# Peptides against a protein of PDB entry 5JXT, part 37

Target 1, 319 residues: chain A of PDB entry 5JXT
Amino acid sequence: SLLPKKEINVYIGMSEMQVKWYQKILEKDIDAVNGAGGKRESKTRLLNIVMQLRKCCNHPYLFEGAEPGPPYTTDEHLIYNAGKMVVLDKLLKRIQKQGSRVLIFSQMSRLLDILEDYCVFRGYKYCRIDGSTAHEDRIAAIDEYNKPGSDKFIFLLTTRAGGLGINLTTADIVILYDSDWNPQADLQAMDRAHRIGQTKQVVVYRFVTDNAIEEKVLERAAQKLRLDQLVIQQGRAQVAAKAAANKDELLSMIQHGAEKVFQTKGAFGTMAEKGSQLDDDDIDAILQAGETRTKELNARYEKLGIDDLQKFTSESAYE

## One batch from the design tools (peptide; aimed at target 1 Y61 I114 D117)

Design b2_p17_6_s1 (made by RFdiffusion4, then SolubleMPNN; from b2_p17_6, 10 letters changed)
Fold by OpenDDE base, seed 4:
Structure b2_p17_6_s1 (fold): chain B 319 residues (1-319), chain A 17 residues (1-17)
Amino acid sequence: as target 1 above (319 residues)
Amino acid sequence: AILEKPGYLLRREAEKA
């Protein structure tokens, strides 16, 4: 029988470079961040800020002039300049030693480019699929990954491209490097490994930048998922889940952790204490803290009714 | 401008040259 998947949110501090770029993004649009634009502030501008902040949470090298150089070379800076990469690097080493195989999902094909460079730098054999991958190349990549005795350790996928009904049950670990606005897209990604034919316990690691916009993306995704479940259970198809965040929701998401980011000199959390020198005990502590916070998050939304889940107010998440 | 072009492309271009 297929074992239930274990999902753990992995809360990760920003690197010093990420904090610097996160501050720069907020400062560039400070009037919008402070709500000073009022009714005149466009939803599009707020959505753009959200997207830049999410890019920063993924990797600062998604911005021009963030990567050190000249000379421009692939080196350890690719890892230590992004909190998620530091955790990923340690986690992949553990996963490989366990004889597991891993799917890594992102919303951003440009992040997959950085992950390719990382895979090459670490000597990890990988496959890749994104939205630009031709049908034939996609089939070839899937077959190459799934073949008996495949030397491919990692499969890099965009969440949307990986969601397309493919079977990747030859992997038992799923890393969601970032989250989709639609929690169903992430579930569909997990279901590539967590499917009939899986023989191992599937473990899902969801990376979440701590004290940043990604916590609010996660909360919103959890809220929406619970709402979708309750709507299905109650047969209330007419509950139009407000699919798109309103301006006030977007503003609240942008403001989340912003004050602490502005006050921070250097990195956040474990990244400030140890930087790239995370050991196995640090990873275990991060995973344990993540498991606790995951249970707390789920327990919060499990108690909410449909009417509460329709209100994206900070207050309704604490009642 | 700074937010539009990926910085990592400069490295990839330099490593191909």
Scores: peptide ipSAE 0.435, ipTM 0.850, DockQ to the pose 0.041
OpenDDE base, seeds 1, 2, 3, 5: peptide ipSAE 0.018, 0.300, 0.022, 0.114; ipTM 0.577, 0.841, 0.607, 0.704

Design b2_p17_6_s2 (made by RFdiffusion4, then SolubleMPNN; from b2_p17_6, 9 letters changed)
Fold by OpenDDE base, seed 1:
Formats: sequence, structure tokens, C-alpha cells
Structure b2_p17_6_s2 (fold): chain B 319 residues (1-319), chain A 17 residues (1-17)
Amino acid sequence: as target 1 above (319 residues)
Amino acid sequence: AILETPRYILRAEEEKA
């Protein structure tokens, strides 16, 4: 029988460079962040801020002029300048030593480009699929990854491109490098490894930048998933969860952790303490803390009714 | 260090063109 998948949110501090860029993004639109902007212009501005903050959480090199150079080189700076890359780099070494194979999902094709450079730099053999990958090339990449004795360790996928019914049961580890606004897209991505033909325990690591907008993206996705489940169970088909975040929801998401980011000099959490020098014990501590916070998050939403889940309650995160 | 231009940069330049 297929074992239930284990899902763990991995909460990761920003690097010093990410903190600086996160501050810069907020400062550029500080009036909008403070809620001083007019009604219509504010929603578009807030959506743009949300997009930039999510880019920052993924990798600062997603911004023009962020990468050190010229000359441009692939080196350790590609890793230590992004908290998620520091954790990914240590986690992949462990996964490989265990004889596991890994799917890495992102919403951002440009992040997959960075991950390709990283794979080359570390000597990891990989496959890639995104939204621009031709159908024939997609089949070829899947077949190359799934073949018996494949030397491909990593499969890089955009979440939506990976969601299209493919079988990747030759991988047992799934890393969601970022989260979709629609939790069903992430579930569909996980189901590429967690399917009939899987012989191992599937483990899903969801990377979440701590003290940043990504926590609120995750909370909103978890809330939506629970609401969808309750609507199905109760037969209340008309509870259209407002598909788009309103202005106040977006503002609350942007403001989450912003004050602490402005007060921070350097990196956050384990990134401040150890940076790229994370050891196996540090990874175990991050995973254990993540498992605890994941259980707490799930337990919070399991207690909420439909009416509570329709309200975006930013406050319930601090009780 | 890999001294070749990163793939990320090459693709970002192609998307701007």
C-alpha cells in the first residue's frame, strides 16, 4: 500500500542580502505599505510589492543588478546570498547520501535557471520542465529521469508544469521551493511522486521564509484548502472563497514581519548564527522546529468553521 | 568558481530582447 506522505514546512531565515533587498522593496513603496495609498492604485501597487517580496524570499539575484559582477561567476555566493539555497544545499547532500531522488518545484522559471547553475556548480545531474518546455522535450525529460539506473538526481519543475498528470514515482523527496496561492497546485505537484508505483515514504519539504510574506502566503493557502474541504463535506458549493485577496489582506501580508525586517542588521535566525556553515545538527533542528510549527498550523485551521475561514484573520497567527 | 556566464544571466538577457 502507498504510505501517507509526510509534509514538513521548513522555516528559513533570510540572508543578509535578502534582508537588504526586502527593506529596499518596502522602502520604495513605504506609503503603500503604510496604507496611505488611494483605493484602486493601491491594489495594483500592493500586488506588485507582494510579487517583489516573494522574489526576494526565493533569491535576491531575481533582481537586476543584485548579482555580484561583472565578471559574473557561479560560486558559493549563489548559495550564501539566499537562505533557501543554504538549506537546500545541505539538504540535497543528505538526500543524495540516503540514496533518495528529489523533485524541486517553484512558481518561478527564473528561479529554476538559478537552480540549474547551482546543479552544475555542485555537479548534480538534473532534468528540467517548465511552462515553455515543448511536449516532446517534456516526454524525453520524464523518460530520462524515470529510466532504470538514471543518473539524474534532481528534477526541476515549475509547479504548474509538473502538475499535468506526469508520473515521477522514481523520486521519493519533494521540495516545494515556494508555495502556490492555490494549495491544490502544490498538492498536484506532490502527487507526481506520491502515486501508485511509489515504493518509498514520500517526504515533502515546503520552504517558507520566516518572518516574511511567505508565512502569510502559506497561511492563506492552508485556510483556503481547509475551506475547500469543509465546503465539499458540507455540500455548501456556493461558498466561493473570494479567489483574489482584497486590499486589506494584501496590506496585512506585506506588513507581516516588516518592522522586524527594518530593525534587523544582517541575516535572520540560523542564517545570522551560522550562515553557510550549517551542519547536519542545524538541519535536524530546522526540520524538527518545522515539523512542530506544521502541526500547530494544521491544528489551528482544523478547529475553524466555514464562517471563520472566510475571514482573513491576520491576528489568529499571534494567539 | 565557474567563470562562464551563468545560465541565469544568459536567459534573463534573452527574455529582455
Scores: peptide ipSAE 0.394, ipTM 0.888, DockQ to the pose 0.658
OpenDDE base, seeds 2, 3, 4, 5: peptide ipSAE 0.079, 0.368, 0.279, 0.143; ipTM 0.657, 0.893, 0.792, 0.726

Design b2_p17_6_s3 (made by RFdiffusion4, then SolubleMPNN; from b2_p17_6, 9 letters changed)
Fold by OpenDDE base, seed 2:
Structure b2_p17_6_s3 (fold): chain B 319 residues (1-319), chain A 17 residues (1-17)
Amino acid sequence: as target 1 above (319 residues)
Amino acid sequence: VITETPKYILREEEEKK
């Protein structure tokens, strides 16, 4: 029988470099961040800020001039300059020691390019599929990964490319490096490993930058997922959850943690305490804290009815 | 690999091919 998947949100602090770049993004559009533009602020401007903040949460090297050089090298700086990479690097070592195989999903093909550099640097054998991958190359990559005794440890996928019906049940670990605005896209990604033919317990690690916009992206996705579930259960097909955030929601998401980011010198949380020198106990603590916060997040939305979820603004989750 | 070109530029050039 297929075991239920275990989902754990992994809350990760920003590196010092991420904090500096996050500050710069907010400062560049400070009038928009402060809501000073009022009705004149375009939804497009706010969406652009959101996209830059999400890039920062993923990796600073997604910005022009962020990578140190010349000379440009693949080295430990690729890891310690992004909180998610620090946690990923430790987690992958554990996953490999357990004899597990891992799918890594991202919304950003450019992040997969950084993850390829990382895989080469660590000597991890991998496959890659994104939205530009030809159909034949996609089949070849899947077959190479799924073959008995495959030496491919990691599969790198964009969430959207992973959504197309493929079977990757030869992996038992799923890492969502970032989250989709649509929780169904992430579920479809998880279902590549969590499907008929899986023989192991599937574990899903969802990376979430703490005290940043990604926490609000996650909350909104959890709210939408609960609403979609209740709508299906009640047969109320007409409650199209407005897929697109309004301007006020986008502004609230941008403002989340911004003050603390401006006040912070250096890294956040465990990244400030340990930097890149996380041990196995630090990872266990992060995963345990993540499991607790995941249960709390789910419990907040499980108590809400359809009418509450429709009225639920991100502000009411803090009362 | 040590390069004089940022890796993100090299990747963008490969995506355009």
Scores: peptide ipSAE 0.032, ipTM 0.634, DockQ to the pose 0.245
OpenDDE base, seeds 1, 3, 4, 5: peptide ipSAE 0.008, 0.006, 0.033, 0.019; ipTM 0.408, 0.378, 0.586, 0.554; seeds 1, 4 fail the geometry check

Design b2_p17_6_s4 (made by RFdiffusion4, then SolubleMPNN; from b2_p17_6, 9 letters changed)
Fold by OpenDDE base, seed 3:
Structure b2_p17_6_s4 (fold): chain B 319 residues (1-319), chain A 17 residues (1-17)
Amino acid sequence: as target 1 above (319 residues)
Amino acid sequence: AIKEKPRYLLRLEEEKE
């Protein structure tokens, strides 16, 4: 029988560089961030801020003038300048030692380019698929990864490209480096490993930048997923779950953690304490804290009815 | 490996070709 997947949100502090760039993004549009634009503020402007903040949570080198140099190198700076890369680097070493194989999903093909450079730098053998990958090349990459005795440790995928019905049950670990706005896209990604033919316990690590917009992206995704489940269970017509965030929701998401980010002179959390010097005990602590917060998040939404889940309760972020 | 340009600019050049 297929074992239930274990899902753990991994809450990761920003690096010092991420904090600086996160501040810079907020400062550039400070009037919009403060809601000073009121009814005149365009939804497009807020969506752009959200996208820039999400890029920052993924990696600072997604911005012009962020990468250090000249000389421009692929080195340890590629890792320590992004909290998610620091955790990924330690986690992948553990996963490899366990004899596991890993799928890494992102929404951003440009992040996969950084992850390719990282894989080469660490000597990890990988496959890649994104939205631009030709059908034949996609088949070849899947077959190369799934072949008996494959030396490919990592599969890099864009979430939507990986969602296209492929079987990757030769992997038992899934890392969601970022989250889709649609939780079903992430589920479809997980179901590439968590499917008939899987013989191992599938573990899903969802990376979430702590004290940042990604916590609100996660909450919104969890809310939507629970709503979708309840609608199916109750046989009620899909009351059109407001598929797109409104302006106030986007503004609330942008504002989440912004004050603390502005007050921060260095990195956040374990990134401030240890930075690139994270050890196995630090990873265990992050995973344990993540498992606790994951249970709390799920328990919060399990208590809510359909009517409560249709209200984007900005208020519930303060309890 | 030493690159002539930062990764961001290299990618922008590849997207223009």
Scores: peptide ipSAE 0.418, ipTM 0.877, DockQ to the pose 0.273
OpenDDE base, seeds 1, 2, 4, 5: peptide ipSAE 0.211, 0.367, 0.265, 0.177; ipTM 0.791, 0.877, 0.801, 0.755; seeds 1, 4 fail the geometry check

Design b2_p17_7 (made by RFdiffusion4)
Pose (drawn by RFdiffusion4):
Structure b2_p17_7 (pose): chain A 317 residues (1-241, 244-319), chain P 17 residues (1-17)
Amino acid sequence: SLLPKKEINVYIGMSEMQVKWYQKILEKDIDAVNGAGGKRESKTRLLNIVMQLRKCCNHPYLFEGAEPGPPYTTDEHLIYNAGKMVVLDKLLKRIQKQGSRVLIFSQMSRLLDILEDYCVFRGYKYCRIDGSTAHEDRIAAIDEYNKPGSDKFIFLLTTRAGGLGINLTTADIVILYDSDWNPQADLQAMDRAHRIGQTKQVVVYRFVTDNAIEEKVLERAAQKLRLDQLVIQQGRAQVAAAANKDELLSMIQHGAEKVFQTKGAFGTMAEKGSQLDDDDIDAILQAGETRTKELNARYEKLGIDDLQKFTSESAYE
Amino acid sequence: DPSMTDDSTPFPERTFV
């Protein structure tokens, strides 16, 4: 029995420093922010703003010249200058206290570099797979974290790095520091720990910058995830739109017994006998329209799970 | 879909406190 994973959006604010940088990004190209300029502009200008705001929502130290002036030290400012780091510090502390281990995923490798400095600062044992990591390296990194009684606690990965089918069930908590544009990428990262061999409840925490660009980014991915489900669930429809033996057999046998019983004429003919007054015609049209409504209202309401013929139906016996 | 980009410039040297 594999427990369904718990996925939680953790909505996070921004530090005072992030607001300064967030405002500068929006100010430096306020024209494009207000939707100015021609409609012919290429997508490049807006997408550059998206990248900067994404970096800013992650950590201000991703911008050169942002870390407090030289010389540079690795201290508590690494934590309290990014809202996500403040939430993560207490979250990681609580995670270790309850005997849990955690996979931390990110889109940017420069952020995992910042998380490296954090792990050394707090004394956390950790592993990293980067996507810019050789094959033999990440094999050892996987094994090190999966070793029985492992010294490691945190596993730093990029959402794409490892490839398909790698197993990290020796962890039961996943933290998505930032989200991906395609939902299947984040969903695959959660299934590093949420797969066969996992014994404990998998909990996934997704850091989202509330009232900023990441909240809006998240809604789009949730929509695209919902669209994918509808396509996959309806993937049986085109194969259904020939005729089975039973389908052909049912068409022929339908009402055949009543035909054999009949010696004279059938229904509409036996009761009224090829002569029809106005009242008889009106009863035929009223009974038909009623049947037509009930038939259409029944089938136009159905779904794929009702229309889909099982392959075992072809096993006529 | 857009992808995230990283700068090639490395981080400066730092001392742990």

Design b2_p17_7_s1 (made by RFdiffusion4, then SolubleMPNN; from b2_p17_7, 7 letters changed)
Fold by OpenDDE base, seed 4:
Structure b2_p17_7_s1 (fold): chain B 319 residues (1-319), chain A 17 residues (1-17)
Amino acid sequence: as target 1 above (319 residues)
Amino acid sequence: LPEATDSSTPRPERTYL
């Protein structure tokens, strides 16, 4: 029998470099962030801000001129400059030690480029598939990963490319390094490992930058998923869930945590206290806090009806 | 919501340490 997957949101503080770049992104478009553009502010501008903030949450080196150099090096700075990389680096050591194999999903192929450099730097053997990968190379990568006694520890995938019905049941750990706006894309990614033929407990770690836009991306994805479930259960196929965020939703998402980011000097949370010097107890604390917040998030949306889930009210996020 | 347009810049040439 396939065991139910365990899903844990892993809430991660920004590094000092991420805070600095997050501030810089907000400051560049401060009038839009403050809603001063009013009705004249384009939805496209807000979407661009959202994309830059999500890039920052993933890794600051996704921005031109962010990476230290020249000379450019691959060293510990690749890790400590991104909170997600600090947690990933510790988590992968644990995953490897337990004899597990891992799928890492991202929305950003350029983040996979950073993760390839990281894999090389740490000596992790990996496979990669993204949207540009040829069909023959996809087959070869899947077969190389799935072969008996494969030395490939990590599979790097873009979420949508990995969603294409492939079987990766030779992995038991899934890391969603970021989240899709469509929660079904993330579920389809998880279902690469959580499928018939899986013999282990699948564990899914969803990385979420704390006190940042990614919390609101996650909340919106959870809301949408619950709405989709209720629509299916009630047979109300005519509830066209407005698939696209409106301007006010986007603005609220951009504003989330922005004030605290502006007030912050240095890193956030555990990243401020320990930086890259996380121990096993710190990882356990992060995972336990994440498990608690995951249960609370799910319990919040489980109580909501279709009509409540259709309203993006700022208030329903605080009740 | 827009597809995550991977508008990330290419990473510069680097040396592994």
Scores: peptide ipSAE 0.092, ipTM 0.700, DockQ to the pose 0.476
OpenDDE base, seeds 1, 2, 3, 5: peptide ipSAE 0.041, 0.064, 0.024, 0.030; ipTM 0.592, 0.640, 0.536, 0.530; seeds 1, 5 fail the geometry check

Design b2_p17_7_s2 (made by RFdiffusion4, then SolubleMPNN; from b2_p17_7, 11 letters changed)
Fold by OpenDDE base, seed 1:
Structure b2_p17_7_s2 (fold): chain B 319 residues (1-319), chain A 17 residues (1-17)
Amino acid sequence: as target 1 above (319 residues)
Amino acid sequence: EPEAVESEKPFPEKTYL
């Protein structure tokens, strides 16, 4: 029988470089971040800020002029300049040592380019599929990954490209490097490994940048997922899930952790304490803390009814 | 839903050593 998947949110501090870039993004649009634009503030402007902050949470090298160079070299700087890469690098060593195989999902094809450079640098054999991958090349990549005795350890996928009904049950670990706004897209990605033919316990690690916009993206996705479940259970098909985030919700999401980011000199959390020198005990502590916060997050939304979930707005970072 | 805009901007050519 297929075992239930285990899902763990992995809360990760920003690197020093991420903090500096996060500050620059907020400073560039400080009037919008402070709500000074009022009713005249464009929803598009707020959405653009959200997208830049999400890029920063993934990797600073997603910005022009962020990568050290010229010359542009692949080195340890690719890892230590992003908190998610520091955790990923340690976690992949454990996964490989356990004889597991891993799917890594992102919303950003350009992050997969960084992950390819990382795979080459670490000597990891991989496959890749994104939105631009031709249908024949997708089949070839899937077959190469799934073949008996495949040397391919990692499969890199955009979340949407991975959603297309493919079977990747030869992997037992799923890493969501970032989250979709639609929790169903992430579930569809997990279901590539968590399907008929899986013989192992599937474990899903969801990376979340701590004290940043990604916590609010996660909270909103968890709220939506619970609402969708309750609507199905109660037969209330007319309960429209709250439409795309309004301006005030987007502003609250942008403001979340912003003050602490402005006050921070250097990195956050375990990235400030140890940086790239994270050991096995630090990873265990991060995973244990993440498992606790995941249970707390789920328990928060399990107590809410449909009407409460529909009214629930993320509290302002200043409330 | 705000679609994750795939930024098509290529990375600068990395010299792989």
Scores: peptide ipSAE 0.015, ipTM 0.464, DockQ to the pose 0.447
OpenDDE base, seeds 2, 3, 4, 5: peptide ipSAE 0.007, 0.007, 0.006, 0.007; ipTM 0.406, 0.437, 0.426, 0.434

Design b2_p17_7_s3 (made by RFdiffusion4, then SolubleMPNN; from b2_p17_7, 11 letters changed)
Fold by OpenDDE base, seed 1:
Structure b2_p17_7_s3 (fold): chain B 319 residues (1-319), chain A 17 residues (1-17)
Amino acid sequence: as target 1 above (319 residues)
Amino acid sequence: LPVAEESSVPRPPRTYL
């Protein structure tokens, strides 16, 4: 029988470089971040800020002029300048030692370009599929990954490209490097490994930048998922989960952790304490803390009714 | 070439979104 998937959120501090870029993004549009634009501030401007903050949470090299160079080289700076890469680098070594194979999902094909450079730099054999990958090349990549005795350790996928009907049950680990606004897209990605033909316990690691917009993206996704589940269970088809954040929701998401980011003169959390010196015990501590916070997050939304789940609870930022 | 020599090879600039 297929074992239930274990999903854990991995809460990761920003690197010093991420904090500096996060501050710069907020400062560039500070009037919008402070809500000074009032009713005149466009939803499009707030969505653009959200997208830049999410890019920053993924990797600062998604911005022009962030990467050191020219000459542009692939080196340890690719890892230590992004908290998620520091954790990924340690976690992949553990996963490989366990004889596991891993799917890495992102919303951003440009992050997959960084992850390809990283795979080459670490000597990880990989496959890649994104939205631009031709149908024949997708088949070839899937077949190369799934073949008996495949030496391909990693499959790099955009969440949307990986969601489409493919079987990747030859992997048992899923890393969601970032989250979709639609939790169903992430579930569909997980279900590429967590499907009939899987023989191992599927473990899903969801990377979440701590004290940043990604916590609110995660909370919103969890809220939406619970709402979608309750609507199905109660047969209340009229409860259209508001698919798109409103302006006030977007503003609240942008403001989340912004004050503490402005007060921060270096890296955040474990990235401030250990940075690139993160060891196996630090990874275990991050995973244990993540498992606890994941249970707490789920328990928060499990107690809520449909009417509560329809409200964007800004109040969950003060508990 | 050793992975270390490949990492020192200059690459083209990243493309940005």
Scores: peptide ipSAE 0.406, ipTM 0.739, DockQ to the pose 0.047
OpenDDE base, seeds 2, 3, 4, 5: peptide ipSAE 0.178, 0.043, 0.038, 0.028; ipTM 0.751, 0.620, 0.608, 0.534

Design b2_p17_7_s4 (made by RFdiffusion4, then SolubleMPNN; from b2_p17_7, 8 letters changed)
Fold by OpenDDE base, seed 3:
Structure b2_p17_7_s4 (fold): chain B 319 residues (1-319), chain A 17 residues (1-17)
Amino acid sequence: as target 1 above (319 residues)
Amino acid sequence: LPVAEDSSKPFPERTYL
């Protein structure tokens, strides 16, 4: 029988470099961030800020001129300059020791390029599929990964490209390195491993940068998912889930944690305390805290009705 | 949907140490 998947949000502090770049992104558009643009503020400008902040949460090297060099090197700096990479590096070592195999999903093909360099640097054998991967090459990569006795440990996928009906039940771990704005895309990604033919407990680790925009992306995705479920259950197909965030929602998302980011000198949380020197106990603590916060997040939205879930208010989640 | 600008600019060539 297929075991229920376990989903754990892994809340990860920013590295010092991420904090500096996050500050720089906010400062560049400070008037927009402060809501001073009012009715004149472009929704496109706010969306651009959101995208830059999400890039920062993934890896600072997604920005031109962020990577230290020349010379450009593949070294430990690729890991310690991004909180998600620090946690990923420790988690992958654990996953490998357990004899598990892992799917890593991202929204950003350029993050997969960093993850390829990381895989080579750590000696992890991998496959890759993104939106540019030809159909034949996609089949070849899937077949190579799924081959009995395959030495491919990691499959790197863009969430949308990996969502396309493929079977990856030879993996039992799923890492969502980032979240889609559409929670259904992430579910479809998880369902590549969590399908008929899976023999192991599927565990999904969703990486979420703590005290950053990604918490609000996750909250919005959770609200939408619950709304979609309730609409299906109640037969209210006409409830147009506001598919696109409004300006005020985007502004609230951008502002989330911004003050604390501006006040922060150095890294956040476990990244400030341990940096790249996370041990197995630190990972267990992060996973346990993440499991608790995941339960709390789910419980928050389980109590809400359709009408409440249609109101994107930070306040309606605390009543 | 904010399309991630897949800035197709390749990463700089890195030397493996």
Scores: peptide ipSAE 0.151, ipTM 0.680, DockQ to the pose 0.585
OpenDDE base, seeds 1, 2, 4, 5: peptide ipSAE 0.073, 0.047, 0.095, 0.062; ipTM 0.618, 0.597, 0.657, 0.615

Design b2_p17_8 (made by RFdiffusion4)
Pose (drawn by RFdiffusion4):
Structure b2_p17_8 (pose): chain A 317 residues (1-241, 244-319), chain P 17 residues (1-17)
Amino acid sequence: SLLPKKEINVYIGMSEMQVKWYQKILEKDIDAVNGAGGKRESKTRLLNIVMQLRKCCNHPYLFEGAEPGPPYTTDEHLIYNAGKMVVLDKLLKRIQKQGSRVLIFSQMSRLLDILEDYCVFRGYKYCRIDGSTAHEDRIAAIDEYNKPGSDKFIFLLTTRAGGLGINLTTADIVILYDSDWNPQADLQAMDRAHRIGQTKQVVVYRFVTDNAIEEKVLERAAQKLRLDQLVIQQGRAQVAAAANKDELLSMIQHGAEKVFQTKGAFGTMAEKGSQLDDDDIDAILQAGETRTKELNARYEKLGIDDLQKFTSESAYE
Amino acid sequence: SAHERRMEPGLEYKPEI
């Protein structure tokens, strides 16, 4: 029995420093922010703003010249200058206290570099797979974290790094520091720990910058995730739109018994006998329209699970 | 240094908007 994973959006604010940088990004190209300029502009200008705001929502030290002036130290400012780091510090502390281990995923390798400095600062044992990591390296990294009684606690990965089918069930908590555009990528990261061999409840925390660009980014991915489900659930429809033996058999046998019983004429003919007054015609049209409504209202309301014929139906016996 | 290492270019996954 594999427990369904718990996925939680953790909505996070921004530090005072992030606001300064967030405002500068928006100011440096306020024209494009207000939707100015021609409609012919290429997508490049706006996408550059998206990348900067994404970096800003992650950590201000991703911008050169942002970390407090030289010389550079690695201290508490690494935590309190990014809202996500403040939430993560207490979250990681609580995670270790309850005997849990955690996979931390990110889109940007420069952020895992910042998380490396944090792990060394707090004394956390950790592993990293980067996507810019050799094959034999990440095999060892996987084994090190999966070793029985492992010294490690945190596993730092990029959402795409490892490839398909790698197993990290020796962890039961997943933290998505930032989200991906395509929902399958984040969903695959969660299934590093949420797969066969996982014994404990998998909990996934997704850091989202509330009232900023990442909240809006998330809605879109949630929509695209919902669209994918509808396509996959309806993937049976085109194969259904020939005729089975039973389908052909049912068409022939339908009402055949009543035909054999009949010596004279059938229904509409036996009761009225090839002569029809106005009242008889009106009853035929009223009974037909009624049957037509009930038939259409029954089938236009159905779903794929009702129309889909099982392959076992072809096993006529 | 830790700072110089952080300021190096790194891998990024850009959104396909």

